Peptides against a protein of PDB entry 3KDP. Designs and how they scored, part 41

Target 1, 230 residues: chain A of PDB entry 3KDP
Amino acid sequence: PFLIFIIANIPLPLGTVTILCIDLGTDMVPAISLAYEQAESDIMKRQPRNPKTDKLVNEQLISMAYGQIGMIQALGGFFTYFVILAENGFLPIHLLGLRVNWDDRWINDVEDSYGQQWTYEQRKIVEFTCHTPFFVTIVVVQWADLVICKTRRNSVFQQGMKNKILIFGLFEETALAAFLSYCPGMGVALRMYPLKPTWWFCAFPYSLLIFVYDEVRKLIIRRRPGGWVE

## One batch from the design tools (peptide; aimed at target 1 I165 I167)

Design b2_p21_7_s2 (made by RFdiffusion4, then SolubleMPNN; from b2_p21_7, 19 letters changed)
Fold by OpenDDE base, seed 1:
Structure b2_p21_7_s2 (fold): chain B 230 residues (1-230), chain A 21 residues (1-21)
Amino acid sequence: as target 1 above (230 residues)
Amino acid sequence: MLEELVKKAKEKLEEALKLLE
C-alpha cells in the first residue's frame, strides 16, 4: 500500500494505525492458532528437510507469500479504496498525483472528478473513511489466507476444519474488526470511521480468489510433486 | 447488540457523509 501511495502520489489508502491493528490485533491470534493445527495426513511420507541444502524460506515461499498472495490482498484493499473514493466523486484516474494537494491543509478547493470542491477536513474524513474498509478487506482476505495456511499439499476439504483454536481465531479477528470499525470513539481514537456493511462484500471476491488459487495450486502439487509450484 | 452497533455506525456514517455533501 505505501509503495503505491508514494509512486502514484494518491491519498493514503491504509493508515499506520490500521497497519498496527492488523499486526498486533487481527493477525496475532490466527497466527498462533496455526501452531495447534493437526499434521497433514501425508506428513510421514515426506522426506525430512535437509538443513544443509533446504532453506526454511525458499524462493517459492517468497514468491507465493509476497508475489502472489500478498499482491492479491493488496489488490483487494485497493479495489475497496477506489470504490469508496469513486462513490465520493474521486475517480481512480483523478487520484494520480493528487496527494500533494490532498494533504495540503491550506488548499480547500480540491476538485473531485465532477468539479465539486472539497475542504481539507472533508478530504481527511474521506481518507479516514477509506482506512477502515481497507483494514476490513485485509481481515476478510486473511480468512482465506489462514485457511490455506493449514496445509501445504492437502486440500482444506481433506484436512477439514477441526482446529477449534483456528476457528476461534477467525471469530476473534472478525469480532475485533467489527469492534474497531463500529465502536463509538474509534474515529477519534484510531481515525477509523465506520464503514457501510456493503463494503465488507468488496473483499469477498478476493478472498474466494485466494482460496480457489491455493486449492488449484495444491491440486497441481499433488499431481506433480517436486514442481516449481511447491 | 451487534445490530444496534451497526445501526449507530450507519447513522454516524450517514451524518459524516452528509457533512461531506
Scores: peptide ipSAE 0.000, ipTM 0.186, DockQ to the pose 0.048
OpenDDE base, seeds 2, 3, 4, 5: peptide ipSAE 0.000, 0.000, 0.000, 0.000; ipTM 0.205, 0.208, 0.220, 0.228

Design b2_p21_7_s3 (made by RFdiffusion4, then SolubleMPNN; from b2_p21_7, 16 letters changed)
Fold by OpenDDE base, seed 1:
Structure b2_p21_7_s3 (fold): chain B 230 residues (1-230), chain A 21 residues (1-21)
Amino acid sequence: as target 1 above (230 residues)
Amino acid sequence: ELDELLKKGKELLEKALKLLL
């Protein structure tokens, strides 16, 4: 998010506070829950890692986390962001380079794609209106990410959803996301304005995409052990 | 169209989650 914000000079899609809410709020309990996951049924069929040759974090894992899943997550968030801004009159092409004028409190006549002028306060309301849906999009995508992290090789359908702590984590992060999105005063305290319930569904295709992608990946790994996809 | 896609995506995800639970 921040890289595109800096490179494209667009209005801030995800605030610092929302990032902290992800890192310290919604992601912490789910991450801890993975420590209680049952071992994969085939774990004893795998060779032990050689500590001298095998990296704990290999290039494949980095490629998967940052190059694939992380990019899909970012695309989901940015899709929601661009749709909200477009509905408010700011087409994606018009957002390029707009940050400087957008963030200037002395400029009260920033034009949208249709020639409507926006005051600084109006622009900040729209910006903060984007932060909450972006955050919620990440949470919805994290459902799939957490589920796919249950196993390295086996399908989630083979592993099942027996980890009650993980299930609790999914409910907790969702409840926290709802609380942060709808609790009165969050607009002032966290700059997170209320979200229309329909925006929760904007992330679902991306969550499904991650899930399907990982299941296909795991299927390939099971059929072709030792491939580049592992 | 987008709303319909989102609705379909939701239904598929809910179905997938129900199958996983």
Scores: peptide ipSAE 0.000, ipTM 0.231, DockQ to the pose 0.035
OpenDDE base, seeds 2, 3, 4, 5: peptide ipSAE 0.000, 0.000, 0.000, 0.000; ipTM 0.232, 0.198, 0.229, 0.247; seeds 3, 4 fail the geometry check

Design b2_p21_7_s4 (made by RFdiffusion4, then SolubleMPNN; from b2_p21_7, 18 letters changed)
Fold by OpenDDE base, seed 4:
Structure b2_p21_7_s4 (fold): chain B 230 residues (1-230), chain A 21 residues (1-21)
Amino acid sequence: as target 1 above (230 residues)
Amino acid sequence: ELDELLEKAKKKLEEALKLLL
């Protein structure tokens, strides 16, 4: 989010407070829950890692986490951001380079894609209206990310959903996201304005995409052991 | 009980954020 904010000079898609709520709020319990996951059925057939040659974090893991899954997550968040701004009159092409004028408090006549003029206060309300749905989009995509992280090789259908702590983590992060989105006063305290319940569904295609992508990847690994995807 | 827990969580979050902002 922040890299595109700098490179494309667009209005800030995700606030610092919402980033902190993700990193410290919604991600911690789900991440800890993975420590309680049951071993894969074939794990004892695999050779142990050589601690001298094999890195715990390898290039394949970085490529998968940041290069593939992280990009799909970012696309989901930006999709939600662009839809909200488009519903408020700002088409994606018009947002390019708009940041400088958007953030200037002395400019009160910034035009949208339809020629409507927006005051600084109105622009900031729309910007902060994007933060909560972007945050919720990340949480919904994290459901799929957490589920795919249960296994390296086996499908989720083979492993099943037996980890009660992981299930609890999914409910906890969802409950926290709902609390931050709908609790009275969060708009003032966190600049997280309430979102329409329909915005929760905006991320579902991307969550499904992550899940399907990883299941296909795991299927390829099972059919072709020793491939570049392993 | 849920509303009280939500209000308590809200208050703690507001206090934590006042420290960070």
Scores: peptide ipSAE 0.005, ipTM 0.325, DockQ to the pose 0.049
OpenDDE base, seeds 1, 2, 3, 5: peptide ipSAE 0.000, 0.000, 0.000, 0.005; ipTM 0.268, 0.257, 0.203, 0.290; seed 3 fails the geometry check

Design b2_p21_8 (made by RFdiffusion4; failed a check: too like the target's own chain)
Pose (drawn by RFdiffusion4):
Structure b2_p21_8 (pose): chain A 230 residues (1-230), chain P 21 residues (1-21)
Amino acid sequence: as target 1 above (230 residues)
Amino acid sequence: SHIFLIIAAILLILGFIYLFF
């Protein structure tokens, strides 16, 4: 988001104070939760790891959290900023420039895609309404994430969901976001504004995509263990 | 808005119940 904020001079979809709600808020508990994960094989049957090679964090991993599942999480994140604004007037393209004027506190008279003229606090209350649910499609996609960052070889149907804590992390993570959006206060404190029902289910095809993509990866590997995918 | 808060509360409660069993 902060990247395109520079590219398409677009209204900032995801705000800063909004970001310290991901890893400090919703994300904390779900992550703590993996540490409670049983194995995937006789680990005490493999030679010991090797401090020089096979590191904790590596090429093959960053190529995943950043290069892959990372992007599919954003295509879902933007897609609803694109919806929050069009369902409220600003059909996408009439966005490719606004910021310069948009962020102006004096230009209270700005054309949307129909003619309607918005003040400052009038449209910002939509910009923050845009954060509030980017901050969700992020939590929504992290469901499909927290469930495939569960295993690294086994299908979720081979390993199941016996992690009676990770599941809590879900119920928490999600509900925490709702509370962070409906309590009389989170708006005037965090630029968090209540959402309309239709609004939450945006990232859903995307959460389910992240889900399906990861499952198919693991299968390939288990069919071709030396092959390219692994 | 209250409906959403109630649903969220119920979800937390269910989450705690599931955690303890």

Design b2_p21_8_s1 (made by RFdiffusion4, then SolubleMPNN; from b2_p21_8, 15 letters changed)
Fold by OpenDDE base, seed 1:
Structure b2_p21_8_s1 (fold): chain B 230 residues (1-230), chain A 21 residues (1-21)
Amino acid sequence: as target 1 above (230 residues)
Amino acid sequence: VEEVLKKAKELLEKGRKILEE
């Protein structure tokens, strides 16, 4: 997300605080929950055929899978960001290159896509209004990520939701998102303004996409053991 | 970053207290 911010020179979609909340608040408990997930019985029982090559390949495959999921998460966040800014009069195309003027405190007449002038304060409110939904979007997408990460090969429907720690992690993550979104003072303190409940649903298509993607991936792996999708 | 993290944690704790209240 930060790379796109630099490259596209768009208003900051995700603040430092929100990044920290994601990394420490939303990722940590779920990651711990996954660590306590009973290793897929098949993973632990299958000795690598070739310990040197299979470890490297497996690490690469895992890294690619996580990279792909991370990319989908980022896309979901940016989608939410662009939707919010568009609703406030800033179309995605107009945001390109706007950062310099956006961040300038002395420019109080930045025009949106419809010619409306925005003061610095108004712009910052809109920017901060994007932070919360971006965060929430990541959280909602992480629901799917956590669920799919339970197994490497088996469907979520096969593995089930037996891990109470994972369930707790999902609730904790959701509670944190709700707290950051609706607790008074978060706008000032964390630059996260209150989120309309409808924005929680903006991420659902991406969560579903990740879920479907991973289920399809796992299905392919099951049907073609030893394929490149592993 | 550490200071921001500390502040964020403090705010989170304060927020939790407010919600418990």
Scores: peptide ipSAE 0.006, ipTM 0.245, DockQ to the pose 0.047
OpenDDE base, seeds 2, 3, 4, 5: peptide ipSAE 0.005, 0.000, 0.000, 0.000; ipTM 0.254, 0.178, 0.188, 0.222; seeds 3, 4 fail the geometry check

Design b2_p21_8_s2 (made by RFdiffusion4, then SolubleMPNN; from b2_p21_8, 15 letters changed)
Fold by OpenDDE base, seed 3:
Structure b2_p21_8_s2 (fold): chain B 230 residues (1-230), chain A 21 residues (1-21)
Amino acid sequence: as target 1 above (230 residues)
Amino acid sequence: VEEVLEQAKKLLEEGRKLLEE
């Protein structure tokens, strides 16, 4: 999110503190959970691979897959961001290059896409209104990401949800998201204003997209062993 | 996931530096 913020000079879509909360609060437990995930039944049945050749290929493919998932995750967050700003009168095209004027306290007449002037205080409110749903979107998308990361080749339906630590991780990140979104004072402390419950569902299409993407990828791997998507 | 997190941390740190300037 920060790359787009810097490159496009748009209003800040996600606060630094919020990103830290994602890193420390939502990703740590899930990452640990994946370390304790049972190996796929097919991995145990495979003959020893050549460690020099097969490791490098696997690392590249894994990195590519996670890179793709990360991009989809970011797109989900930005979609929510742009929707909220558009609902408040700022179309995506208008946001490009707006950051300089947006963050300037001395400019109190920043115009939206419809010619409405926004004070510094008003536009900061709408900015901070975007932070919470962006964060929640990331968490919801991470549900799918964590579940799909359990296996490399097998479908989630085949492997099942046996890892109790993973389930705990999903619960923990969801609870944290709810806490940050609805606890009084979070708007002041973290610049995350309260979120309408309906916005939790805005991320579901992207979560589903990641899930479907990975299931399709795994299906291709099963049908074409040794393919480039493995 | 860890790689994505590491990248995110780097971006966060860069963003923080820019906000402090």
Scores: peptide ipSAE 0.007, ipTM 0.262, DockQ to the pose 0.021
OpenDDE base, seeds 1, 2, 4, 5: peptide ipSAE 0.006, 0.005, 0.006, 0.006; ipTM 0.262, 0.261, 0.259, 0.261; seed 1 fails the geometry check

Design b2_p21_8_s3 (made by RFdiffusion4, then SolubleMPNN; from b2_p21_8, 14 letters changed)
Fold by OpenDDE base, seed 4:
Structure b2_p21_8_s3 (fold): chain B 230 residues (1-230), chain A 21 residues (1-21)
Amino acid sequence: as target 1 above (230 residues)
Amino acid sequence: VEEVLKLAEELLELGREILES
């Protein structure tokens, strides 16, 4: 998300406080939960591999898988961001290179895609309107990510949801998202304006995409043991 | 987790620099 912000020079899609909440609040409990996940049923059935030779390959493949999932997460967040800005008159193409003028408090006539002029205050309201939905989108996508990451090769349907800490993590993330989205004063304190309930659903297609992607990946791994997708 | 936290801190700092510029 942040790399695209820099490269495309678009208005900031996610505030610093929101980033902090994602990294510290959203990722911490999930990471702990994964450490306590039950061993995969297929791992328990496997003979020990040579840890020296297989570790590097395994780490690279895991890194690639997480990188791909992370890319889908970023796409989900940006989708929500672009939808909100488009609804406010800023089409994605128009946002390219707009950051400099967007963040300039002395420019009060920034035009949207339809020729409407926006004051600095109006632009910041729209920007802050994006922060909360972006955050919530990431949380919703992380539900799928967390669920799929508990296993490497087994389907979620095969392994099941046995880790209570994982379930707790999902609820904690959701509670945090709800708190930040709807608690009075968050718009002033954190620049996270209240979220319309409909925006919770904006991330669902991407959450589903991650889920489907991982299930397909795992299916390929099961059908082709030792393949490049592992 | 530690690597994620470090990355988060770096991103936050970079974000602050951009917002303050």
Scores: peptide ipSAE 0.005, ipTM 0.244, DockQ to the pose 0.020
OpenDDE base, seeds 1, 2, 3, 5: peptide ipSAE 0.000, 0.000, 0.000, 0.000; ipTM 0.206, 0.242, 0.249, 0.222

Design b2_p21_8_s4 (made by RFdiffusion4, then SolubleMPNN; from b2_p21_8, 15 letters changed)
Fold by OpenDDE base, seed 3:
Structure b2_p21_8_s4 (fold): chain B 230 residues (1-230), chain A 21 residues (1-21)
Amino acid sequence: as target 1 above (230 residues)
Amino acid sequence: VDEVLEKARKLLEEGRKLLEE
């Protein structure tokens, strides 16, 4: 998100403090939980592989798969960002290159896509209104990501939810998201303004998309063992 | 772990700078 902010010169979609909260609060516990996940039943039944050839191929394929999931997460966050800005009169095309004028305190007549002028204070309120929904969207998408990452080949329905640490991680990141979204003072402290409860549900399609994507991927792997999708 | 901690420190410093602006 921050890289796109710099490259595209759009208003900041997600604050640095919020990114830190994701990295330390929402990603760390889940990562630990995955380390304690029980090996898939099929992995334990597999014969020894050639460690030099098979490991390198698998690492590349896994890296690509997680890269794709990460892209879907980013798309989900940006979708929410663009929807909120569009509802406030800023169409996505108009946001490109707008950052310089957007962040300038001396410019109080930045025009939206409809010719409405926005003061510095007004547009910063809109910017900070985007931060919370973006964060929440990432958390909701991570629910699916964490659940699917516990297995490589088996469906989550086959493997089940046996890892108590993973379940704890899901609750922890959800509780953190709720705290940051609704606790008084977060708007001032973290530049994350309160979120309408309805915005939690806006991320669900993307969470579902990741879930379906991974289930389809795993299905293909099961049907075509040793394929390029593995 | 050290890379993660260093990244966290950098982000905290950037966050502080943003709060001071």
Scores: peptide ipSAE 0.006, ipTM 0.262, DockQ to the pose 0.022
OpenDDE base, seeds 1, 2, 4, 5: peptide ipSAE 0.000, 0.000, 0.006, 0.006; ipTM 0.222, 0.255, 0.257, 0.266

## One batch from the design tools (peptide; aimed at target 1 C183)

Design b2_p22_1 (made by RFdiffusion4)
Pose (drawn by RFdiffusion4):
Structure b2_p22_1 (pose): chain A 230 residues (1-230), chain P 22 residues (1-22)
Amino acid sequence: as target 1 above (230 residues)
Amino acid sequence: VIPFVVAVVQFVIVFVVAFIFS
């Protein structure tokens, strides 16, 4: 978001104070939760790991959290900023520029895509209404994430969901977001504004894509263990 | 225990903040 905020001079979809709600808020518990994960094989049957090679974090990993499942998380994140604004007037393209004027506190008279003129606090209360659910489609996608960052070889149907804590992390992560968006206060404290029902289910095809993509990866590997995918 | 404690703390904070900024 902060990247395109520079590219398409677009209204900032995801705000800063909004970000310290992901890893400090919703994300903490779900992540702590993997540490409670049983194995995938006789680990005490493999030679010991090797401090020089096969590191904790590596090429093949960053190529995943950043190069892959990372992007698909954003395509879902933007897609609802694109919806929050058009369902409220600003059909996408009439956005490719606004910021310069948009962020102006004096230009209270700015055309949308119909003619309607918006003040400052009038449209910002939509910009922050844009954060509030980017901050969701992010938590919504992290369901499909917290469930494939569960295993690294086994299909979820081979390993199942016996992690009676990771599941809690879900219920928490999600509900925490709702509370962070409906309590009389989170708006005037965090730029968090209540959402309309239709609004939550945005990232859903995307969460389910992230889900399906990861499952198919693992399968390939298990079919071709020396092959390219692994 | 840790996840539960952390979750409780987060909800407490949310309700404290909501009360202050209500």

Design b2_p22_1_s1 (made by RFdiffusion4, then SolubleMPNN; from b2_p22_1, 18 letters changed)
Fold by OpenDDE base, seed 5:
Structure b2_p22_1_s1 (fold): chain B 230 residues (1-230), chain A 22 residues (1-22)
Amino acid sequence: as target 1 above (230 residues)
Amino acid sequence: EEVLRLAKERRELVLELAALYS
């Protein structure tokens, strides 16, 4: 998000504090959940052919797969960001290069795509309004991530969801998202203005996409062991 | 014009919500 902000010179889609909340608030419990996850049934049965090379290859492939998932998460966040700004009069094309004027507090007549003038304060409000749904989008997508991380090869339907810590993690990150989105004062404290409840559902297609992507990946792995998608 | 009207309404709504949580 930050790199795209710099390259495209668009208004900041996600605040640094929000990023910190993601890292500390939403990722820790999931990480713990994964640590306590039962060993995948096939991992224990699979003897490494070469412990030195096979381990490294698998780690690289896993990191690449999760990198792809991370890109899908980012795309979901940006989609939400652009939709909100478009609804407020700023079409995506108009946002390109707008940052300089957007962040200038002395310019109070920045025009949107429809000729409406926005004061600095108003612009910052809509910007911070985008931070919250971006964060929420990440959280909702992380639900899918947590579920798919339970296994490397097995389907979620085969492995099940018996990990109580995982379930707790899902509730914790959701509760945090709700708190940051709807608690009074968060706009001032964290620059996260309230989110309409309907925006929570905007992330669901991306969550589903990740789930489908991972299930397809795992299916390929099961059918073609030793493939590059592992 | 309809899109502009909707954009204005949403703008006002966002500003109102922000005011409630400021």
Scores: peptide ipSAE 0.122, ipTM 0.758, DockQ to the pose 0.073
OpenDDE base, seeds 1, 2, 3, 4: peptide ipSAE 0.068, 0.037, 0.117, 0.075; ipTM 0.716, 0.641, 0.756, 0.730

Design b2_p22_1_s2 (made by RFdiffusion4, then SolubleMPNN; from b2_p22_1, 19 letters changed)
Fold by OpenDDE base, seed 5:
Structure b2_p22_1_s2 (fold): chain B 230 residues (1-230), chain A 22 residues (1-22)
Amino acid sequence: as target 1 above (230 residues)
Amino acid sequence: DEVRELARRLREEVLELARKYA
């Protein structure tokens, strides 16, 4: 997110505090849950033929899969960001290069794509309004991510949702998202202004996309053992 | 024109929502 902010010179899509909330608040418990997840029965039964080589290959494949999922998450966040700004009058094309004027507190007549003038305060409100749904989008997408990460090869339908720690993690991150989104004072304290409840649903297509992606990946692995997508 | 009016309304809603939770 930060790199795109710099390259495109768009208004900041995700605040530093929001990033910290993701890293420390939403990722920690789920990560712990995955660490203590019951290993796939097939993984436990498969002794590495070459412990050194097979371990390294597996770690690389895992890293690649997480990287791909992370890209989908980021795309979901940016999609939400652009939709919100477009609804408020700033089309994506208009945002390119706008950062300089956007962040200038002395310019109070920045025009949107429809000729509406925005004061500095108003611009910051809509910017911080974008931070919250970006965060929420990540949380909602993480629901699918956490579920699919339980297994390497087996489908979610085969492994099931028996890990109570994972369920707790999902609840915790959702509760945190709701708290940060709707608790009074969060706009001042964390620069996270409240969002319409409808924005929670904006992430659902991306959660589904991740789920489908992983199921397809796992299907390929099952049909073609030893593939690079493993 | 309809899109402009919609954008205006949504702008006002966001600003009002922010004020409510300030």
Scores: peptide ipSAE 0.165, ipTM 0.776, DockQ to the pose 0.057
OpenDDE base, seeds 1, 2, 3, 4: peptide ipSAE 0.102, 0.125, 0.120, 0.039; ipTM 0.699, 0.726, 0.725, 0.658

Design b2_p22_1_s3 (made by RFdiffusion4, then SolubleMPNN; from b2_p22_1, 19 letters changed)
Fold by OpenDDE base, seed 5:
Structure b2_p22_1_s3 (fold): chain B 230 residues (1-230), chain A 22 residues (1-22)
Amino acid sequence: as target 1 above (230 residues)
Amino acid sequence: EEVEQLAKELRERVREIAEKYA
């Protein structure tokens, strides 16, 4: 998110506070839950054929998978951001290069894509209105990520949802997202304005995409052991 | 149409908030 903000000079999609809430609030319990996930039945049965090569390959695979999932998460967040801004009259093309004027307190007549003028205060409200849905989108996408990360090769349907700590992590993450999104005063304190419940559903296609992607990846690994996807 | 209505409501709310702090 931050890199695209710099490169495209668009209004800030995600605030520092929301980033901290993700990193410290939503990721911690899930990470712990994964640490206690019972080792995949296949991992326990496979003695490392070569400890040096198999470890390196596994680390690369994990890195690539997390990188790809992270990209899908970012795309989901940006999609939500662009939808909200488009609903408020700012089409994605119009946002390119707009940051300089957007962040200028002395410019109170920034035009949207339809010629409507926006004051600095109005623009900042819209910007902060994007922060919460972006955050929620990340949380909803992380549901799928957490579910898929418990296994490397086996389908979620094969291993099941037996980890109570993972379920607790999902609940905590969701509860935190709801609290930050709807608790009175969060708009002033955290610049996270309340969002309509419909925005939670905006992320569902991306969660499904991650789930399908990982299941397909795992299916390929099962059918072609030692392939480049592994 | 629902998106446009939502957009309209959001714009109105933003305007109301801006007027309250102005």
Scores: peptide ipSAE 0.011, ipTM 0.318, DockQ to the pose 0.026
OpenDDE base, seeds 1, 2, 3, 4: peptide ipSAE 0.007, 0.000, 0.005, 0.000; ipTM 0.297, 0.262, 0.246, 0.270

Design b2_p22_1_s4 (made by RFdiffusion4, then SolubleMPNN; from b2_p22_1, 19 letters changed)
Fold by OpenDDE base, seed 4:
Structure b2_p22_1_s4 (fold): chain B 230 residues (1-230), chain A 22 residues (1-22)
Amino acid sequence: as target 1 above (230 residues)
Amino acid sequence: DEVRELARRLREEVRRLAEKYA
């Protein structure tokens, strides 16, 4: 997210505080939950044919899979960001290179895609309005990520939701997202303005995409044991 | 046109919020 902000010179999609809340608040409990996840029964029973090469390949494939999931998360966040800004009159193409003028407090006539002029204060309100739904989008996408990370080969439907710590992590993330989104004073303290409940649904397509991606991946692994997708 | 109207409403709401907190 931050790299795209720098490269594209767009208005800040996600504040530093929100990033910290993601990294420390939303990722910690899930990470702990995954550490306590019971080893998948099929992983424990399958000895690698070649412990050195198969371990290395598996680590690379796992890293790639998580990397791809992370990219989908970022895309989800940016999608929400662009939707909100577009709804406020700033089309994605118009945001490119706009950061300098956007952040200049002395420029009070920044035009949107429709020629509407925006004061610095108005622009900052719109920017801060994007922070919350971007954060929420990440949390919603993380729901899917956490659920799929529970298994290596088995479908989520086959393994089931047995880890109570993981379930707790999902609720904790959601509660934190709700707190940061709707608690009075968060707009001033964290630059996270309240969002409409409907914005929570903007992330659902991406969560679904992650689920579909992982289920397809796992299906391929099951059908082709020892394949390059494993 | 619907998107433009929605955008207009959102801008007006943002302005109202700006005025409330200023």
Scores: peptide ipSAE 0.017, ipTM 0.305, DockQ to the pose 0.023
OpenDDE base, seeds 1, 2, 3, 5: peptide ipSAE 0.010, 0.000, 0.000, 0.005; ipTM 0.285, 0.235, 0.233, 0.274

